# Peptides against a protein of PDB entry 9IZ0, part 34

Target 1, 345 residues: chain A of PDB entry 9IZ0
Amino acid sequence: ITCLGSNGHTYKQLVKGGNDDLRQDAVMEQVFEQVNGFLRSYRKTSQRNLSMRTYKVIPLALKTGVIEWVQDTIPLGEYLDSAHKVYHPKEWSLSTCRKLIAEKQMEDLETRLKVYDLVCRHYRPVFRHFFLESYADPVQWFTTQTNYARSTAVASVLGHVLGLGDRHGQNILIDKTSGEVIHIDLGIAFEQGKKLPVPECVPFRLTRDVVDGMGITGVEGVFRRCMEFTLETLRREEDSLLSVLEVLRYDPLFSWLISPLRRMKKQKMQLENFNQPESGNITTDASRDPKIQRNNVSGESEAERAILKVRQKLSSTLSVEASVGELIRIAQDPSYLALMFCGWS

## One batch from the design tools (peptide; made by RFdiffusion4, then SolubleMPNN)

Design b1_p10_1_s3 (from b1_p10_1, 8 letters changed)
Fold by OpenDDE base, seed 1:
Parts: C-alpha cells; sequence; structure tokens
Structure b1_p10_1_s3 (fold): chain B 345 residues (1-345), chain A 10 residues (1-10)
C-alpha cells in the first residue's frame, strides 16, 4: 500500500498478513534500537557509526501489521542470483545447487560435505561485484564496502547473541545507497532456528558471498574489528540488554517459541516455491488452528532459558578476540554450512 | 530461482 503522510509525502508500506506474527519483528526492532543506543554511547563503536539498521513495524493484530518499505534496497539473494548469471554464465544455476543439497539432506556428514564442496566449485562468489558495479567513484566504493563490512559485523554479533535464525538471502536487504545490510523477518529468534525440521547450526550468515562483499581482506580487518567492538559494547551493557529482554518476559503477547505448524510451514514453503514454475493460486484451505491454550507456565520458563542463553553468550570467560575468532570459524566451517537447509545458500 | 519473498497482493 501507499500512504499519504501528514507531511504531504507518500510512503510505500508493506501490509503483512496471514501466519506471520509481526509482534516478534516489532519487539526485535525495539531491542535493536536499544542496542543502537549502547553503540552510540561507546567511543570505539560511535566513532565508526556502528548500528543495526532498523525499520518501522506496526503490529495491528495477532497476524497482521504494517511494515515500513525500506526504499533503495535489494534482497541479497536476488542480487546474487542475477549477478551469478552475468559473471559465471557457465556455472550451475542456484536451482541445480539447491536440488543437489536437498537430495542429500538425509545423508551422513561426509556425503553432505562432498555435495557442498561440489556445489561450491560450480557456484563461485560474486558479491564483490555489487560494490564494483554500483560505485564508479573509488571513495564511494571504499565507503560503501566499509559500511557493508561494519553493518554485517553488528548484525552478526546481534544475530548470534539474540539467536536470530532464518537468515537466508531473501531476509537480508542491501541498501544500494550506503552498502549497509538490513535484516528482515525477525520471527525466528532465541535459537528457535535449531527447532526447524532442518536445524540451523551456524551462529550467523557468513557464506562465501557474504565474505566476498568484504573485498580482498575478507573477514580480516574491518569486519573482525567491528565484531570485536560490538561484542565489547554488548558485554559492558549486559545488564541493560538483559533488562530490556526481561520486559519481554512479562509480555503475554510475545512468542518465545515457534509453533510446530509454523516450523513445518516455513521449510515446506521454501521447498514448494522451488518446485513450481510461476502460476498457481495456492488457496491453502484455512485448517482451523486449534486454539492452543498457551499454558502461561511454559512461556515464562522459555523466556528465562532465552535470557540465560543471552547471558551465557555475553560471558567474559573468553576474550572478545577469542570469542569473535570462534564465531567466525564456526560460521565459515563447511561441516556446519553443509548441514544447513538447501534454501540457506 | 529466487525464492519469492512473499509479494503480498497489493
Amino acid sequence: as target 1 above (345 residues)
Amino acid sequence: EVLPVRKLPP
């Protein structure tokens, strides 16, 4: 929809309806705004303008709301699919790669590693070209690539700490003006991605294309240092961050758990959209969701477990450098990436 | 093939 603002400007807005609870998105955006406050308060983060890019979410009902349309953005996965066809026209299609990974989804780790390596040899990274194509001026190129590495570092730390899942290339937007990343569809948080039919096992998205966008230094330099400064800031503000999350513990409307039906539907819809050429009204009959009387006792225990996991991720048992080093290692490890859902790539 | 981000109907 397009709305006329009281200021006379027209705003494009996304009306999201159906099975998506926009209250989770709205709450996560509120947490990001508080974290942006912490990042502005510390010299190491403020002098680099480190922030999580946010968007406005207005929940209207249990499954309906209005989302700000982030102008001048493209989904990472949309850019990568188009760029790969241009730069590597003789390599495999994204559909072929996803099919090969899906066919081996039930196989052992060794077989899944072999197919992942095979796919990687026939589908090379291209995301560096986003910056080279979009910015003819060397200063703009350097600035936007730096902004990308910075925003990806902040999002990676926050995504790990808050246990943000479902970080496929369609849920990450790139700002074509700044090079910053915008994370959308925040309805998988607090490690609920581990409860999907194919569990998520990486702390954040650090695929070969995400690294290729950082330029010749990859994860070294800007990205690593900005992760370290972000984690250092979150460790200093642990009590403040936990206090924000404790407010959500008492919100009876907040869902700490992904429903079994929503778990199945997310990965099933990702598979069905893979097998249909463009044409077919899926009138999915509204099978009446049985009124799950949420026993309030289960919600509070899950909130407490989520907050405890956030505290554990902010522990000072390891140095900031050691903690960031381990996160970067795990997020790039083929033994973890080969276990991801075929739609993750 | 890009998994369509649900283009909600207009």
Scores: peptide ipSAE 0.007, ipTM 0.444, DockQ to the pose 0.061
Fold by OpenDDE base, seed 2:
Structure b1_p10_1_s3 (fold): chain B 345 residues (1-345), chain A 10 residues (1-10)
Amino acid sequence: as target 1 above (345 residues)
Amino acid sequence: EVLPVRKLPP
């Protein structure tokens, strides 16, 4: 829809109708705004303008809301599929790669690693071309690639700490003006991604294309240092962050658990994306969610476990450098990436 | 049109 603002400007907005609760997205955006406050207050993060890019979410009902249309953006996955066809026209299609990984989904880790390596050899990274194509000025190219590495570092730390799931290439937007990443569809948090039909075992998305966008230094430069500064800020503000999350413990509208129906819908969408070429408006007919009588006792125990897990991730037992080093290692580990739906791109 | 969240339309 297009809305006229009180300032006389027209704004495009996305009306979401369907089974996904926008209240979780709105709450996660509020958490990101608080974290952005911490990042602005700390010298090491403020001098680099480190922030999580946010967007406006207005829940209108249990399953309906308005989302800000983020102008001048492209989904990472859309750019990568298009760019791969241009730069590597003799390599395998994304659909071929997905099929080969899917055919081995029930096999052992050794077989899954072999097919992942095979796919990686026939589907090479291209995301560096986003910056090379979009910016003719070398200063603008360097600035936007730096902004990408910075924003990806902030999103990676926050994504790990808050246990954000479903971080596929369609849920990550690239701002074509700034090079910054914008994470959307925040409805899987607090490690609920581990409860998906394909369990998420990585702390954040750090696939070969995500790294290729950082340029020749990859993770070894702006990205690693900005992860370190972000984690140092979050450790300093641990009590403030936990206090924000404790408010969610008592929010009767917040869902600490992925619903069985949302899990089944994600499963069906995964299976349908295996069997159809990318041209289909999925009108999913609104199957009536049975009123889950929230046993309040189960919700409080899940909230407590989630908050405890956030506290554990902010632990100062390891140095910031050691903690970031381990997160980067795990996020790039083929033994985890080979188990993902799309771990090669 | 109810657009699924996964596609910002072009």
Scores: peptide ipSAE 0.008, ipTM 0.481, DockQ to the pose 0.072
Fold by OpenDDE base, seed 3:
Structure b1_p10_1_s3 (fold): chain B 345 residues (1-345), chain A 10 residues (1-10)
Amino acid sequence: as target 1 above (345 residues)
Amino acid sequence: EVLPVRKLPP
């Protein structure tokens, strides 16, 4: 829809209806606005204009809401699919890579690492070309690549702390004007991604294409330093951040658990997109669901566990540099990337 | 124009 504002400006808005609860997205955007307050108050983050890019979400009902239309953006995954076809026309298609990884999903780690390496050799990074194509001026190129590395660093720290998991390329937007990342569809938080049919096992997305966008220094430039400053700010503001999350513990409308219906819908979507018909009878042996112990964990007990995990991630037991170093290591580890739905790009 | 709708994993 397009709305006329009281200021005489027209605003494009998305009306979402159906089965998605926008309340989780709205709450996570409110948490990001509070964190942006902390980043503005701290000298090391404020001097670099570090922020999580946000968008407005207005829930209207259990399954209906209005979302701000983020102008001048493209999904990372849409850019990468187009760019790989242009720069590497002799390499494998994204569909071929997905098929090979999915065919080995139930195999051991050694087999999954072998197929991941094979896919990586036939699907090379291209995200550096986004900046080279979009910005002819060297100062604009450098500024936008720096903004990308900064925004990715903030999103990576927040993604780890709030347990957003692997943000796949369709839920990361790139701002074509600033180079900044915008994370959309925040309905999985507090490590609920580990409960998906393909468990999210990385702290944040740091795939080869995400790193290629940082330029020649990769993770060892602006990205690592901005992760360190962001984590230092969040450790300083731990009590303030925990107090914001405690308000959500008592919100009867906030779901700390992924609903069984939402899990089944995501599972069915992952399976239906695998089952585009090339004729082959795959008997769904549904008989190996590991006994869902219905631990009736009250929503309150899950909120408490989520807050305890946030506190543990903000622990000062390790230096900021050591903590960031370990996060960057884990996020790039082939033993984790080979387990993802799309860990190669 | 790309909707800020999570394209469901294809």
Scores: peptide ipSAE 0.027, ipTM 0.691, DockQ to the pose 0.129
Fold by OpenDDE base, seed 4:
Structure b1_p10_1_s3 (fold): chain B 345 residues (1-345), chain A 10 residues (1-10)
Amino acid sequence: as target 1 above (345 residues)
Amino acid sequence: EVLPVRKLPP
């Protein structure tokens, strides 16, 4: 929809209806605004304008709400699919890569690593071209690439700490003006991504294309340093962050668990992304109801486990540098990426 | 990849 504001400006907004609870997105955006407060309070983060990019969410009902249309953005996965066709027209299609990974999903790690490596050789990174295409001025190019690395670093630390899942290329937007990342569809948090049919095994998305966007320094430039400063800030504000999350523990409307319906929807969407046939009617009879074992684990016990996991991720047992180093290592490890739905780009 | 949250239902 397009709304006329009281200021006479027109605002494009997304009305989301259906099976997605926008309250979780709205709550996560509120957590991000609190974290942005912490990032503004510390010299190391404030001097770099480190922030999680947020968007306005107004839940209207359990399954309906209005989302801010962030203008001048593209989904990362949409850009990558388009750019890959331009820069590597002789390489494999995204559908071919997905098919090959899916065909080996039930195989051992060694077989999955072999197919992942094969896919990686036939689907090269292209995300560097986003900055080269979009910014003819060298200063604007450098600024936007720096903003990308900074925003990706904040989102990576915060996404890890909060256990933000479902971080595929369609849930990560790139701002075409600033180069900053905007994470959307925040309904999988607190490690609930590990409960998806394809479990999320990485702390955050740091695929080859995500790294390629950082330019020649890759992760060893602005990205690593901004991750370190972000994690240092979150460790200092641990009690403040945990206090914000404790408010959610007592919110009866907040779901610490992925809903069975949302899990089934994500499952179906994962399967449908494997089964895009070239035009051919396959009526898949969707009538196999797998007995939903309602493990009535009290919502309180799940909230407590989630908060304990956040605290564990903020532990000062390792230095900030060592912790960030390990996170970057794991996020780039082929043994994890080969297990992912789209770990190659 | 799942369609971004940005698609209006028809």
Scores: peptide ipSAE 0.010, ipTM 0.499, DockQ to the pose 0.073

Design b1_p10_1_s4 (from b1_p10_1, 6 letters changed)
Fold by OpenDDE base, seed 5:
Structure b1_p10_1_s4 (fold): chain B 345 residues (1-345), chain A 10 residues (1-10)
Amino acid sequence: as target 1 above (345 residues)
Amino acid sequence: PVYPTRKLPK
């Protein structure tokens, strides 16, 4: 829909209906606005204009809401699929790569590593071309690539601290004007990604294409330094951040858990997006609901565990540099990346 | 549902 504001400006908005709870997204966007306050107050982050890019979410009911239409954006995965066909037309298709990883999903780590390495040799990164294609002026090219590395660093630290999951290429938008990243579908938080059928085992998305977009320095220089300044700011404002999360502990509308229904729906959509529509009547006999023992883990006990994990991630036991160094290492480690879901690349 | 891929207006 398009709405005329009281200020005379026209706003494009997406009306979302269905089974997705927009309250989770709205609450996470409120946490990001508070964190953006901390980043503006601290000299090292303010001088670099470090922020988490946000979007407006207005929940209207349990299953309906209005989302801001972020203009001039492309999903990372949509750009990458198109660019791989242009720059590497002799390499394997994304569907072939995903099939090979999926066929080995139940195998041992050694077998999964061999398949991951094979896929990496036949599917090379291309995201550097986004900046070369979009920005003919060298100053605009350098500025937008720098904004991308800064924005990705903030999102990586904050995504790790809050335990954001489901960071696939369709849930990350690129702003074509600034080069900044915008994270969408925030409904997997507080490490609930570890409860998926294929557990998430990386702290944030740092795939080969995410690194290729940083240019010749990769993770070194702008990205690493901006992660360090962001983590230093979050450690300084730990009590303020924890106080914001404690308010959410008592919000009866906030879900600290992935609903079993949302888990099953993400499982089905992950499987259905791989099957081309061959017209086979799969009568899924949906009748055997396994009696999921409702372990009455009170929503309060899960909120307390989530807040304790946030506090542990903000611990000063290691230096900022050592903590960031270990996060970057794990996020790029093939032994972790080979265990990720085949659609996560 | 995955957010509908925003087809960029060409």
Scores: peptide ipSAE 0.010, ipTM 0.528, DockQ to the pose 0.061
Fold by OpenDDE base, seed 2:
Structure b1_p10_1_s4 (fold): chain B 345 residues (1-345), chain A 10 residues (1-10)
Amino acid sequence: as target 1 above (345 residues)
Amino acid sequence: PVYPTRKLPK
């Protein structure tokens, strides 16, 4: 839809209907706005304009809402599929790579690592080309690549701390004007990604293409330092962040658990993506949500466990540098990435 | 598959 704002400007908006609860997205965007307040309060983060990019979410009902249409964006996965065909036309297709990984999904780690390594050799990173082709001016190129590394660092720390799941290339937008990342579909948080049919085992998305977009330094320099400054800020504001999350404990609309229907929908989408080329408008018929009586007692216990995990991730037991170093290591570890869904390679 | 953004028909 296109709406006329009170300022006389026209805004495109996405009306989302279906089985997706936009209340979780709206709540996570509010958490990001609070975190952006913390990032502005500290010199190390404010001098770099570190922020999580946010978008407006207006939930209208349990399963419907309006989402801001972020202009001048592209999904990371859409760019990467297109760019890979252009820059590496002799390499394997994304569908071939997905098939080979899927055929070995029930095999041991050693077999899955061998197939993952084989796929990686036949599907090379291309995301550096986004900056090289979009920005002819060297100052704009350097600025946008720096903004990408900064925004990815903030999103990586927040994604780990809040346990954001489902961080595939279609749930990450790239702003073509700034180079910043915009995370969408925030409906899998607090490590509920570990409860998906293919468990998520990485703290955030740091695939070879995510690193290739950082330029010649990769994860070193801008990205690592911005992760460190972001984590330092969140550790200082731990009590403030936990207080924001405690409000969600008492929100009857917030779901600390991934719904069985959302798990089944993700499972179907995963299975259908193995068998058909990406062109299908999947009209999933709205199967009636059984009125799962939320045993309130189970919700409170899951909220408490989630908040305890956030506190544990903010622990000062390790230095900021050691904590960031370990997160970067795990997020790039082939032994985790080879176990992920084929869209993480 | 991208988010099935059902464009509401015009």
Scores: peptide ipSAE 0.009, ipTM 0.530, DockQ to the pose 0.053
Fold by OpenDDE base, seed 1:
Structure b1_p10_1_s4 (fold): chain B 345 residues (1-345), chain A 10 residues (1-10)
Amino acid sequence: as target 1 above (345 residues)
Amino acid sequence: PVYPTRKLPK
């Protein structure tokens, strides 16, 4: 929809209706705004303007709301699919790569690693070209690539700590003006991605293309240092962050659990939307959502477990450098990436 | 970027 603001400006807004609970997105955006407060208060993060990019979410009802349309953005996955066709026209299509991974989804790790390596040899990184194409001025190029690495570092730490799932290329927007990342569809948090039909096993998205966008230094430049400063800030503000999450424990509207129906539908719809051109009406009569009596007792126990996991991820048992080093290692490990859902890669 | 949100009818 397009809304006329009280200032006379027209704003594009996305009305999301159906099975998506926008209250979860709205709550996660509020947590990001609080974390942005901590990042502004700490010298090491403030001096670098570190922030999680946010967008406005207005929940209207249990399954409907209005999302701010972030102008001048493109999904990472949309850019990458187009750029691979331009820069590597003789390589495999993304649909071919996803099909090969999906065909081996039930096989052992060794077989899945062989298929992942084969796909990687026929689908090379291109995301560096986003910055080279979009910014002809060397200062703008350097600034936007730096902003991308900083923004990705904040989102990676925060995404790990809060256990954000479903971080596929359509759920990450790139701001064409700043080079910053904007994470969208926050409906899988607190490690609920591990409860998908294909479990998520990486802490955040650090695929070859995400690294290629950081330029020649890859993860060892701005990205690693900004992850360290972000984690140091979150460890310092642990009690403040936990207090914000405790407010959500008492929100009867917040869903700490992804529903079984939503688990099955997310990965299935990802497969179907990638294989069909714009053909017609699949009236899936999904009318009878069984009234799962939310036993309140199960919700509180899941909230407590989620808060405990956040506290464990903020533990000072390892140095900031050691913790960030391990997160970067796991997020890039082929043994973890080869286990991801074919629609995620 | 169309989220794979069902296009609500225009």
Scores: peptide ipSAE 0.008, ipTM 0.526, DockQ to the pose 0.054
Fold by OpenDDE base, seed 4:
Structure b1_p10_1_s4 (fold): chain B 345 residues (1-345), chain A 10 residues (1-10)
Amino acid sequence: as target 1 above (345 residues)
Amino acid sequence: PVYPTRKLPK
């Protein structure tokens, strides 16, 4: 839809329908706005204009809402698929890579590492080309690549701390004007990504293409340093951040757990990405109701566990540099990336 | 999957 604003400007908005509860997205955007307040309050983060890019979410009902249409953006995964076909036309297709990883999903780590390495050799990074092709001016190129590394660093720290899941390339937008990342579909948070059919085992998305976009310095430049400043700010504002999360504990509309509907939808979306032909005879043997152990874990006990995990991630036991170093290591570790749905790009 | 939020409802 296009809405006329009170300022006479037309705003393109998206009406999201189809069983996604936008209330979780709206709440996470509010948390990001608070964190952006913290990032503005401290010299080290403010001097770098560090922020999580936000978008407006207006939930209208359980399954419908209005989302700001973020103009001039492309999903990372859409860019990467297109760019890979252009720059590496002799390499494997994304569908081939997905198929090979899926075929080994139930195998041991050694087998999964072998197939991951094989896929990596036949699907090389291309995301550096986004900056090279989009920005002919060297100053614009450098500025946008810097903005990308900064925004990715903020999103990586905040995504880890809040346990933001479902960070696939379609849920990360690139702003074509600024080079900044915009995270969308925030309905999987507080480590609920570990409950997906393919469990998330990385703290944030730091795949080879995510790193390739940082340019020649990779993670060791602007990215690492901006992660450090972001984590330092969040540690300093721990009590403020936890107080914001405690408000959500008492919000009856906020779900600390992934809904069965969302989990099923994400499962279907994961399966569809494998290009498994609908072998039409999936007899919905509805008889294998996996006893959803409705562990009557009170929503309160899940909130407490989530908040405790946030506190643990903000622990000052390790230096900021050591903590960031370990997060970067884990996020790039083939032993974790090989377990992911799309860890190669 | 393309984020369902990029399709305007028809």
Scores: peptide ipSAE 0.011, ipTM 0.542, DockQ to the pose 0.062; fails the geometry check

